# Designs tried in a protein design run: peptides against a protein of PDB entry 4GMN. Part 91

Target 1, 375 residues: chain A of PDB entry 4GMN
Amino acid sequence: RYANITLLALVTLASIGTDFQETLVKGNQGSRESPISAADEEWNGFDDADGDAMDVDQKSSSGEDQEEDYEEIDVKEDDEDDDDDSITSEMQADMERVVGADGTDDGDLEDLPTLRELIQTAVPQLIRLSNLPIDSDESLTIQSHALSALNNISWTISCLEFANGENANIHNAWYPTAKKIWRKTILPILEADSADLKLATQVTSLAWAVARVLHGETPTDGNPHRKFISLYHSSKQQAGGNSNSIEEPEDPFQGLGVKCIGVVGSLAHDPAPIEVNREVGVFLVTLLRQSNNVPPAEIVEALNQLFDIYGDEELACDKEVFWKDGFLKHLEEFLPKMRTLTKGIDKRTQPELRTRADEALLNLGRFVQYKKKHA

## One batch from the design tools (peptide; aimed at target 1 N151 T156 C159 R212)

Design b2_p30_4_s4 (made by RFdiffusion4, then SolubleMPNN; its pose is not in this set)
Fold by OpenDDE base, seed 3:
Structure b2_p30_4_s4 (fold): chain B 375 residues (1-375), chain A 30 residues (1-30)
Amino acid sequence: as target 1 above (375 residues)
Amino acid sequence: SAEAQQQQAKLERQGLELQQKRIQERLEAL
């Protein structure tokens, strides 16, 4: 009974996260036009118009009061608030500089009560549910639904713009929660080294959504980038052996390989340790060199990650990795291969993949030209 | 469920489209 109610609640939370994304995406598209007051989209709750009042006869069954003495298991919430005070004074000063407005915006989501409840009330429960001991098919199902709900919420938030201090209130409210998802949900699942590719795909999707906000500020404990690179390689080895059992997702961008690339790319952004950036950059450039054996969607994602990581010449990774490791040469040598790859995608059967490949090819040309001017 | 997978796929697609726009806008500004 409880499992079914929990599953229904998790499905409902995952749905709310999707509906909330549609609202935020519409709002953020609209905010480049006139300020639409977000106040007047009344949540038209379900019109319970068809309340056929079925008179359920209150049959008074006098069931005996068995006082089952529920021993209150005092679950000591060891709130080990690991106040990891390792926010260096420099990181704090950089956060203050990014926020650029004199508001101590303490992540107060007064104007966004639904988002506040998702972050403060729903997500901590989903983290707990994702950390349940897996002892049954029911517990595995609960974990899978909790991960799906966390994924949907995290992706929704990751679709907001946080550059240049935009949505700073949301960023500040989400940031500690995103770190908590990383430390309490993502890392433990990655460390369990489960052969479950479904679980690995779910946690990698969630990790990508979280890392798209935290970037190089994602906790580096246990070198998670290496775990995702290893998972990428392992997924390729398994796909080569058991061609019959992994339904390749109909969407080429939903593949575990794409998700692994998205995670490690996001983890490599400044202020990531330069060696993390190097290992990821070398991985991504190696995919381009091996492009004949790499799915086109993974090439598109690897290119996008390379543009995002190395698109700023003021960053330490530009000098210490991009130029030092000779990435420009590899990108330039890849241009003709990318043109061939992109032209090989049938617009009729794979229109989205073709569009994204055409864009990535255009951006590769621009990026190579940019880097050549700043050499 | 198939619906939950479809919802997840929709969210991830939208996230990828936004990433591509940001990358494009950045590269056009350079």
Scores: peptide ipSAE 0.356, ipTM 0.884, DockQ to the pose 0.881
OpenDDE base, seeds 1, 2, 4, 5: peptide ipSAE 0.349, 0.348, 0.318, 0.315; ipTM 0.882, 0.882, 0.872, 0.870

Design b2_p30_5 (made by RFdiffusion4)
Pose (drawn by RFdiffusion4):
Structure b2_p30_5 (pose): chain A 285 residues (1-30, 108-237, 251-375), chain P 30 residues (1-30)
Amino acid sequence: RYANITLLALVTLASIGTDFQETLVKGNQGDLEDLPTLRELIQTAVPQLIRLSNLPIDSDESLTIQSHALSALNNISWTISCLEFANGENANIHNAWYPTAKKIWRKTILPILEADSADLKLATQVTSLAWAVARVLHGETPTDGNPHRKFISLYHSSKQDPFQGLGVKCIGVVGSLAHDPAPIEVNREVGVFLVTLLRQSNNVPPAEIVEALNQLFDIYGDEELACDKEVFWKDGFLKHLEEFLPKMRTLTKGIDKRTQPELRTRADEALLNLGRFVQYKKKHA
Amino acid sequence: AADEAHEAKALKTIFELETKEAEKFFEEAE
């Protein structure tokens, strides 16, 4: 039963995680009662995956179970984070998911992050999941082991298709948990790291630049948030952004629209937003 | 390979949402 009984069940639950995304798209061209697949995924499929993700690992075979269990959690968490939850959007699905997303973080992402060593493949898997979960949690995400510091160190150390880089994952997840209403110091660190990436953009891969700019725009674009005054202004983030604008223009034009298009058009939008962003705040003390 | 392909699709969708949000933000700010 081994090859069939366990691995097959995980790979299929993960595929179900992937393909539910097509239900969301096709459903649009036309208490999760209306979404039983999603209801079952969250209430039934996910609790067992958290269990499997936790357990040793005493042997290599269970090393594969953990990996596959992380793959399914990743695919589900990702697909769910493809929904709009800003404002009151999709509130029914948000309440069904949010506590579970907190569990996945506490019971899965955090213990694995506690033992630093050793894998790159596994380090890549947890960051991908953590990025998916934090896209929904938005600074409501738990701040316990000061995880942002660990993901920050993971970025620099793993320095030794542009958007699948692990570094992009480190930027996204740390950037997502630093939104309001996060601890103002957690925000200061993450913001400093994201801005430092620009000051020292001399060697940062272009995709990581685009993600850093999107994360910053996503965090400090509201003057009512304590971190806009407490960090953005207190630390003068505005100067680095104004200084980076010329540097950002040349790197964007350094990208072959023909090889490959997506990064280019995505970077064009970031410089566009970067310019508009330098104006809006320039207008605010 | 399968996970990476899925994440690429998810990132594309997320990027489109973020673009829509940024457009709305600047329209309101105008």

Design b2_p30_5_s1 (made by RFdiffusion4, then SolubleMPNN; from b2_p30_5, 18 letters changed)
Fold by OpenDDE base, seed 1:
Structure b2_p30_5_s1 (fold): chain B 375 residues (1-375), chain A 30 residues (1-30)
Amino acid sequence: as target 1 above (375 residues)
Amino acid sequence: SSQEEHEKRVLKIQQELRKKRAEEKFKKLE
């Protein structure tokens, strides 16, 4: 009984995290709509063709009008307030404020009450639930749902732009909570070394969402980048042995390998320690060198992470890692391989993967040219 | 799953942002 109520609440929190994202997308579109001139397409009136309907005289047989006095049962519409499990008006109002606000540098969420309660009240409970002792299938189910809710919330917050002081209030509120998720949920689960690939996938998804905001400020305690690199390699070894096809997610970009690359790439951003950056950079470049045995989606993600990490020549990692370790040469040598890989993706069966590979190939050419001009 | 769909939507937004940033950076070099 209590378990079912807890599960329902966790599902609801996971849905709320998703619905916030949809509201953000709609709010960002509305600000870009130049008034589409309502072209008054004059709906040309359907010409009522005067079809001369013939006069068929069929005799009305006099069936007795039994006036059954249907007593109008005044069904009181009990306005069951259908708690429309949709985006509450308060959630929508909060998200509209987030999209429209010049980010006030005030770290308070006074104007964002729903987001405040989500971060300050709900997330701490989800962290607690994710840390329950696993002693039953019920406790494992609760943990999984708590991780899903944390994941959806964290991914939604990671959609916000925090560059140039944008959304500084939300960033300041989220930042300590994100570090708490990392230290209290992500690291303990990774350290438990469970052979559960489902749990590993869930925690890696959450880690990616959290690391997309924290970047190089993600806690380096226990070298988490090495744990995710190890998880990447372990996941490749297990997929080769057990014919328990964990159904590779229909989306190639939802694979554990892609998620591991996304996490470690995010962890390697400035101001990450140079040695963390180097170990991640070498890992990513090594995937490109070994591309014959790497799924195309992982190559696309590895390229994107390399562009994001080493895109800025003013960062210490550009001089101390990118140039010093000769990454440009490896990227140049990979260009012809990437062209072959991208052309090998069928546009009919994998249109998204092909589009993302075409984009990554274009950006690789541009990035190599850019780095050659700034050498 | 609903979670995978959510992650997919977010990742798509990131790709469009990355594309925009790349275009802005490289247009200054042309």
Scores: peptide ipSAE 0.304, ipTM 0.838, DockQ to the pose 0.704
OpenDDE base, seeds 2, 3, 4, 5: peptide ipSAE 0.302, 0.302, 0.243, 0.304; ipTM 0.837, 0.840, 0.808, 0.839

Design b2_p30_5_s2 (made by RFdiffusion4, then SolubleMPNN; from b2_p30_5, 21 letters changed; failed a check: too like the target's own chain)
Amino acid sequence: SSQLEAEKRGLRIQQELRRKRAKEWFEKLE

Design b2_p30_5_s3 (made by RFdiffusion4, then SolubleMPNN; from b2_p30_5, 18 letters changed)
Fold by OpenDDE base, seed 3:
Structure b2_p30_5_s3 (fold): chain B 375 residues (1-375), chain A 30 residues (1-30)
Amino acid sequence: as target 1 above (375 residues)
Amino acid sequence: SAQSEAERKALRIIDELRRKRAKEWWEKLE
């Protein structure tokens, strides 16, 4: 009885986190309708005159009018107005405010009561549930659902821009909670050394969402970047050995390898220790060098992480790692391989992977040019 | 799963943010 209520509550919290994400996505898209000034550049079509298109008369024959009476199957569109009333008016109002709020620095979520209750009331309970001793299938189920809810909330918050002091109130409210998720949920699960790839995937997804906000301010206790690098390598070894088809996630970007890359990349951002940055940077560059044996989605993620880490020349890691360790040469040598890799992705069967690879290829060319100009 | 959907939705937003940073690099290239 209690288990079913707890499970229902966790499923509901995971749903709420998803619905918040949808509302946030819609709100952020609406605010970014800068009017595409349709510069109707009147492309003055050139007037070229003369072509005498010949009159060819061909008259041919009278094929018969088989009126196949296609019975109009009156598909009653049952407009099931699925009033997906799942988004409370308060949740919608909170997300609309998040998009418009000039971040008052006070960390007070007075204007965001639903988000405040998620961060201050729900998340601390989810952390407790995720950190329970696993002694039964019921406790494992509770942990999995608590991790799912924490993941959805954390990813939703990670969709906010926090650069340049944007959303500072939300950042300041989330930051201590994010560190608590890291220390009380993520680290204990990573240290338990469980052979459970499902749990490892869940915790790595959560770790990526959390590290996407904390960046280099993520707690360095126990060298978590090395744990995720080790998990990356271990996941590759297990996929090669056991004929248990780990159902390759239908989405190439949902793979544990991609998630590990996303986590370690996020952990390497400023103000990460230079040695953490170096170890991650070398790992990522090594993936590019070994690209023949690396899934395309992992290459795309590794490139994007390298761009995100080393895109600012004012950061200490640019001089102390990127230039010092000769990363530009490796990126330049990878550029023709990336062109081949991207062209090898079928647009028909893997349209998303192809699009993201085309973007990563474009950005790689740009990044190499940028770094060459600023050398 | 609801978790994979939330992550997939977030990854799309992250890709949009990456496109913005890539634009900032272009502005630094001019």
Scores: peptide ipSAE 0.360, ipTM 0.867, DockQ to the pose 0.769
OpenDDE base, seeds 1, 2, 4, 5: peptide ipSAE 0.353, 0.356, 0.318, 0.356; ipTM 0.858, 0.864, 0.848, 0.863

Design b2_p30_5_s4 (made by RFdiffusion4, then SolubleMPNN; from b2_p30_5, 20 letters changed)
Fold by OpenDDE base, seed 1:
Structure b2_p30_5_s4 (fold): chain B 375 residues (1-375), chain A 30 residues (1-30)
Amino acid sequence: as target 1 above (375 residues)
Amino acid sequence: SSQEEAEKRALKIQWELRKKRQKEWWEKLE
């Protein structure tokens, strides 16, 4: 009886976290209608001079204008205003404030009561529930639902921009809580070394959401980057052996491999310890070298992480890792392989994967050119 | 699942933000 109430509360918190994210996504789309001044910078298209003039013979088929008098079926658009009453007016008001407020530097969320209650009241309870001793299927179910709610909240907060002091109040409120999620929820589950791939996927998704805000300030206790690298390798070994295909998620970017790459990439950002950065950088570059056996989505994520980690030449990791360990050579040698890989993705069957690969390829070319210019 | 949707949405936002930062990074290359 108490467990069912707890489960219902956890499902409700996971829903609230999702609804809050939807409101954030909708609010961020609406505010972008500020007129980006049409700076007419002529994007000089690549002169790909392959002028294969396919003479498409303009057969002027004079098809007769059959004026078929299509009766205007007055389809009454029943505007079923599906009042998706799921988003409380308080959540909408909090989101409008998050998008609009010059956040006062005080980590006081007085103006954001719903977000305050999520961070200060809900998350500390979810952390406690995720740390329950697993002694029954019921305790495992509670843990899974607590991880789900923490995941949705953490991903939602990771959608906020915190660069240049934006949302500083939210960042300051979230930061200690995010570290607590890491130390109390993520690390203990990773240390339990469970063969449960579902639990591993849930904790890795949560770890990625948390690490996307904490970056290199993520607690390095127990070398969590090595645990996620080990999980990456273990997940590849298991997928090859058991014909119980855990249904590979239809979305190639939802795979455990992509999540592991996203976590370790985020952990390697400045101010991460140089040795953590090096181990992650070597892992990512090694994936590129072994690309024949790596899913395209993991290659795309690995490239994006490498660009995010090593894109700033002022960072210590540029000199001490990128240049010192010769990463430019590996990226340059990978460029023709990436072209082949990207061209091999069918635009019709995998349009998102193709678009993301085309972008990563473009960025790889430019990144290599940048690093060569700044060598 | 609601978790996969939350992750997918957040990654989509990140992808759009990354495109913006990459554009700004390319403008520094010129």
Scores: peptide ipSAE 0.323, ipTM 0.851, DockQ to the pose 0.741
OpenDDE base, seeds 2, 3, 4, 5: peptide ipSAE 0.323, 0.319, 0.330, 0.330; ipTM 0.852, 0.849, 0.858, 0.852; seeds 4, 5 fail the geometry check

Design b2_p30_6 (made by RFdiffusion4)
Pose (drawn by RFdiffusion4):
Structure b2_p30_6 (pose): chain A 285 residues (1-30, 108-237, 251-375), chain P 30 residues (1-30)
Amino acid sequence: RYANITLLALVTLASIGTDFQETLVKGNQGDLEDLPTLRELIQTAVPQLIRLSNLPIDSDESLTIQSHALSALNNISWTISCLEFANGENANIHNAWYPTAKKIWRKTILPILEADSADLKLATQVTSLAWAVARVLHGETPTDGNPHRKFISLYHSSKQDPFQGLGVKCIGVVGSLAHDPAPIEVNREVGVFLVTLLRQSNNVPPAEIVEALNQLFDIYGDEELACDKEVFWKDGFLKHLEEFLPKMRTLTKGIDKRTQPELRTRADEALLNLGRFVQYKKKHA
Amino acid sequence: SAEERLARLEESAAKRHEEAVHKRMEELAE
């Protein structure tokens, strides 16, 4: 039963996690009662995956169970984070998911992040999931072991298809949990790291630049948020952004539209947004 | 493969996030 009974069930739950994304797209061209697949995924499939993700690992075979269990959690979390939850959008699905997303973080992402050593493959898997979960949690994400510091150190140390880089994952997840209403110090650290990435953009892969700019726009674009005054202005983030604007223009034109298009068009939008961003705040004390 | 499936999800999610940030920036520019 081993090869069939356990591994097959996980790989299929993960595929179900992937393909539910197509239901969302096709459903649009035309209490999760209307979405039983999603209802079952959250209430039934996910609790067992958190359990499997936790357990040792005493043996290599259970090393594979953990990996597959993490793959399914990843795919589900990612697909769910493909929904608009800003404002009141998709509120029914948000309430069904948010507590579970907190559990996945506390019971899965955090204990695994506690034992630093040793894997790159596994370190890549947890960051991918953590990024998916934090895209929904938005600074409501738990601040316990000061996880942003660990993901920050993971970025620099793992320095030794552009958007699949682990570094892009470290930027996204740390950037996502630093939105309001996060601890103002947690935000300061993450914001400093994201800006430092620009000041020292001399060697940062272009995709990681685009993600850092999107994360910053996503965080400090509201003057009512304490962190806009407490960090963005208090630490003068504005100067580095104004200084980076010329540097950003050349790197964007350094990208071959023809090889490959997506990064180029995506970087064009970032510089565009970067310019508009430098103006809006320039207008605000 | 599992990695390809996950990569597609991550790409789609990143694009939608960038679109949402861009729309916010259009509104702020106004």

Design b2_p30_6_s1 (made by RFdiffusion4, then SolubleMPNN; from b2_p30_6, 20 letters changed)
Fold by OpenDDE base, seed 4:
Structure b2_p30_6_s1 (fold): chain B 375 residues (1-375), chain A 30 residues (1-30)
Amino acid sequence: as target 1 above (375 residues)
Amino acid sequence: SLEEQQNKLQLKGLELQQRRISQRMDELAE
């Protein structure tokens, strides 16, 4: 009974997280055209589906009140939460400076009460549910649904623009929570035995959503980039061995390989440690070199990550990794292969993959030309 | 389904990423 209620609540939170994307994206687009207070788009709640009120007959059985003394397990709030608030990242401090000019408290979501409740009330519960000991199929189901809800919320937030101080209030409210998701949910699951590819896919999807906001400020403890690289390789080895390959998702971009690339690419952005950037950059460039054995969707994502990571010549990683490790040569040598790969994708059967590959090919040409001009 | 919701959100995230990258690559090519 409790499990079904918990699962229903988790499904509801996941749905709210999905539906809220449309509201946030519309609100953020609307705020650019006219300062119409986003307050008046009342979220028209779920239409009351006329679910027949099953009259649960109140059978009055007079069972004796055994007052079981629930010993208050004084869960000592371990004061470890205080040290995490002190690391105002330079980016957070710069965002605080941009917002602090208008005297709005950077973490205040007054105008977004639903998002505030999602971040402050729902996410901490989802983190707890994702960290429950897995001792049953029921606990695994709860974890999976909690991860799904966290995924949907995190992806929704990661679809907001945070560049140039846009949505800084949301960013500042989300940032500590995103770090908590990373440390408390993602890392523990990544440290656990990776035999469950479904769980690995869920946690990697969540990790990508979180890392798309935190970028190079994602906690580097335990070298998570290496774990996702290892997971990428392990997933390829398992798919090759058993004829019961986990049904490759019908959408090539939903594959675990794409998700792993998306995570590690996001983790490698400035201000990531140069060695993290190097290891990821070498991984991505190695995929391009081995492209004959790499799914086209993974190549598209690897290219997009390389463009994002190394698109700025002022970043330390451009000089210290891109130029030092000779990435331009590998990208240039990959251009003719990418043209062949892209042309090999049937527009009729895989229109989205073909479109994204055509764009990635175009961008690869532009990026190589740019880097050659700035050499 | 939860899977369909996840897929929808990820696809939108990829669309936004692709748009941002394409715009940046256009700016770098000028």
Scores: peptide ipSAE 0.552, ipTM 0.941, DockQ to the pose 0.870
OpenDDE base, seeds 1, 2, 3, 5: peptide ipSAE 0.548, 0.549, 0.549, 0.549; ipTM 0.941, 0.941, 0.941, 0.941

Design b2_p30_6_s2 (made by RFdiffusion4, then SolubleMPNN; from b2_p30_6, 16 letters changed)
Fold by OpenDDE base, seed 1:
Structure b2_p30_6_s2 (fold): chain B 375 residues (1-375), chain A 30 residues (1-30)
Amino acid sequence: as target 1 above (375 residues)
Amino acid sequence: SMEEQQNALELKGLKLQQERISKKMEELAE
């Protein structure tokens, strides 16, 4: 587990380092368009020297087989002591600490110094750089790369298991930083209401990664769920009119629509305000009703979000939203449509989408049966 | 602008922190 976190953090940091290096190179190129006068260095043409085809006379000289006595150079295998044992002991000691650390609930990452430096040193600077005034193409580039870096870090952390108190130290260290990303990076960009779909996609991807950890504890100030719902609808209206191929990402699950669903679904989990949960739940159920015009990947994500939000009958949202607003009927009516949709996906051309749709269909059947028993 | 110069300095500061963190991670992966 530790080695995988360290590797993921290295890959994340290398990606961040690359993105920032590209930004520095582009910023430095814009200053170097001093017109270097093309000095017309007349590169003198290489003269076509008429290389005379000299007759390679095939003298067949009989090479005598001199048996050169290859002296067995007794290569003493100097037993280079495989000092490979030292790497294993510190990595094992750190793995044993991560497995054997009774979760000191203090959110201290003493045993994860690199992740600590990433969260405590790098992320606060990225938040600042992502929230700079936009006054130039350089500041836009810096913002884009800072958002890319924050996205990669936030996604990496969101792939850790935090259920049942797993990785509690990482969760506790990340949680206040994730709230800071939300309040200082995501909300200001969403308030700016930019028509830039690239920026909207970046901030939505980051918002999903952050909300996958914070869930219903994500700050609801200013009703950001309504902004992501509006962004979802706006993205669909633009795709219908201008055949500007915003190249639909080759991966159906990387689309802006899927990202919007992932954000709002995550925001609606307990302990989210019941009104936020209701607005998101109604949005997701409405996508299922309109499924004929919704990409299969968005349907899969909307179903998974509905299962995660309403899977627990002890939560206030089950009684006050799921049952009160009659969601079970809509899920049951969607079952035959989901079967048709899933069967329409070619396993050869879209194997991942088909697998995830088969799983979502199976879970929908189970979920409907579960809710019918608890009615 | 003075702001672009500040942003470029801040970006350099971040890069140096990333390089330091990267090196520490390499030292932990070795």
Scores: peptide ipSAE 0.017, ipTM 0.417, DockQ to the pose 0.024
OpenDDE base, seeds 2, 3, 4, 5: peptide ipSAE 0.000, 0.015, 0.000, 0.006; ipTM 0.253, 0.465, 0.293, 0.422

Design b2_p30_6_s3 (made by RFdiffusion4, then SolubleMPNN; from b2_p30_6, 19 letters changed)
Fold by OpenDDE base, seed 5:
Structure b2_p30_6_s3 (fold): chain B 375 residues (1-375), chain A 30 residues (1-30)
Amino acid sequence: as target 1 above (375 residues)
Amino acid sequence: SLEEQQAKLEKIGLELQQKRISKKMDELAA
């Protein structure tokens, strides 16, 4: 009974995360009739007005009071004083210093009660459920559903604009929770080194959603970028041997390889350590050099990540990695290969992949020209 | 399904990423 209620709650939370995204998109579509610059549309949140309270007709079925004496298992809260609170307090104090003295930006979600409850009440429970000991198929199902709910919430939040201080209240409320998801859910699952490609795909999707907000501020402890690079390579080795039909996702952009590239690309943004940036940059450039054996969707994602990471010449990674490691030469040498690759994609069978490849090819030409002018 | 919901959200996120990157590359090319 409890498992079914838990699974229903997890499915409901995952659906709320999706419906929240649809509300965001509708809010942004309604405003497109007036040429108001996309910068002034703060997302005013979930309008609680469509509280059509489903009148759940309380059919009073008089079930007999079997007083089963549930012995209160006194779960001793072993207060393991995990000393990890000290680092969070200094980082929180540094975040409080970056938030200017106008007290409106304190991550107070007073106007967003549904989002507040998702972040403050639901996500901590989802983190707990994702960390349950896997001792049964039921525990594995609960973990998978908890990861799905966390994924949907995290992806929805990652679709908000946070540039220029937009949605700063949401960003500030989400940021510590996103770090908690990373440390308490993503890292433990990555460290368990399970041969379960389904679980690896779920955690990588979640990691991408989280890293799309945290970027280079994602915790670097244990070098998670290397774990995702290793997962990328391991996934390629398994696909080549046993045609165990993990059905390749019908969408080329839903593949584990694309997700791994998206994660490590996001982790490599400023202010990531230059060594992390370098290892990721070398990985991405190596994919372009080996492009004959790399799926086109992974090449598109690798290019997009390279453009995003190295698109700012003021960043330390431009001088210390991009120019120092000679990435421009590799991009120039790849340009004719990308033209051939893009032309090889059939517009009739793979229209989306072709469009994304045409865009990435255009951007590669622009990026190479820009970098040559600023050399 | 949960998998369809995930795929939908990831697709939207990828579309937003692509738009942002293309805009940035247009600005760099100007």
Scores: peptide ipSAE 0.586, ipTM 0.947, DockQ to the pose 0.858
OpenDDE base, seeds 1, 2, 3, 4: peptide ipSAE 0.585, 0.586, 0.584, 0.586; ipTM 0.947, 0.948, 0.947, 0.947

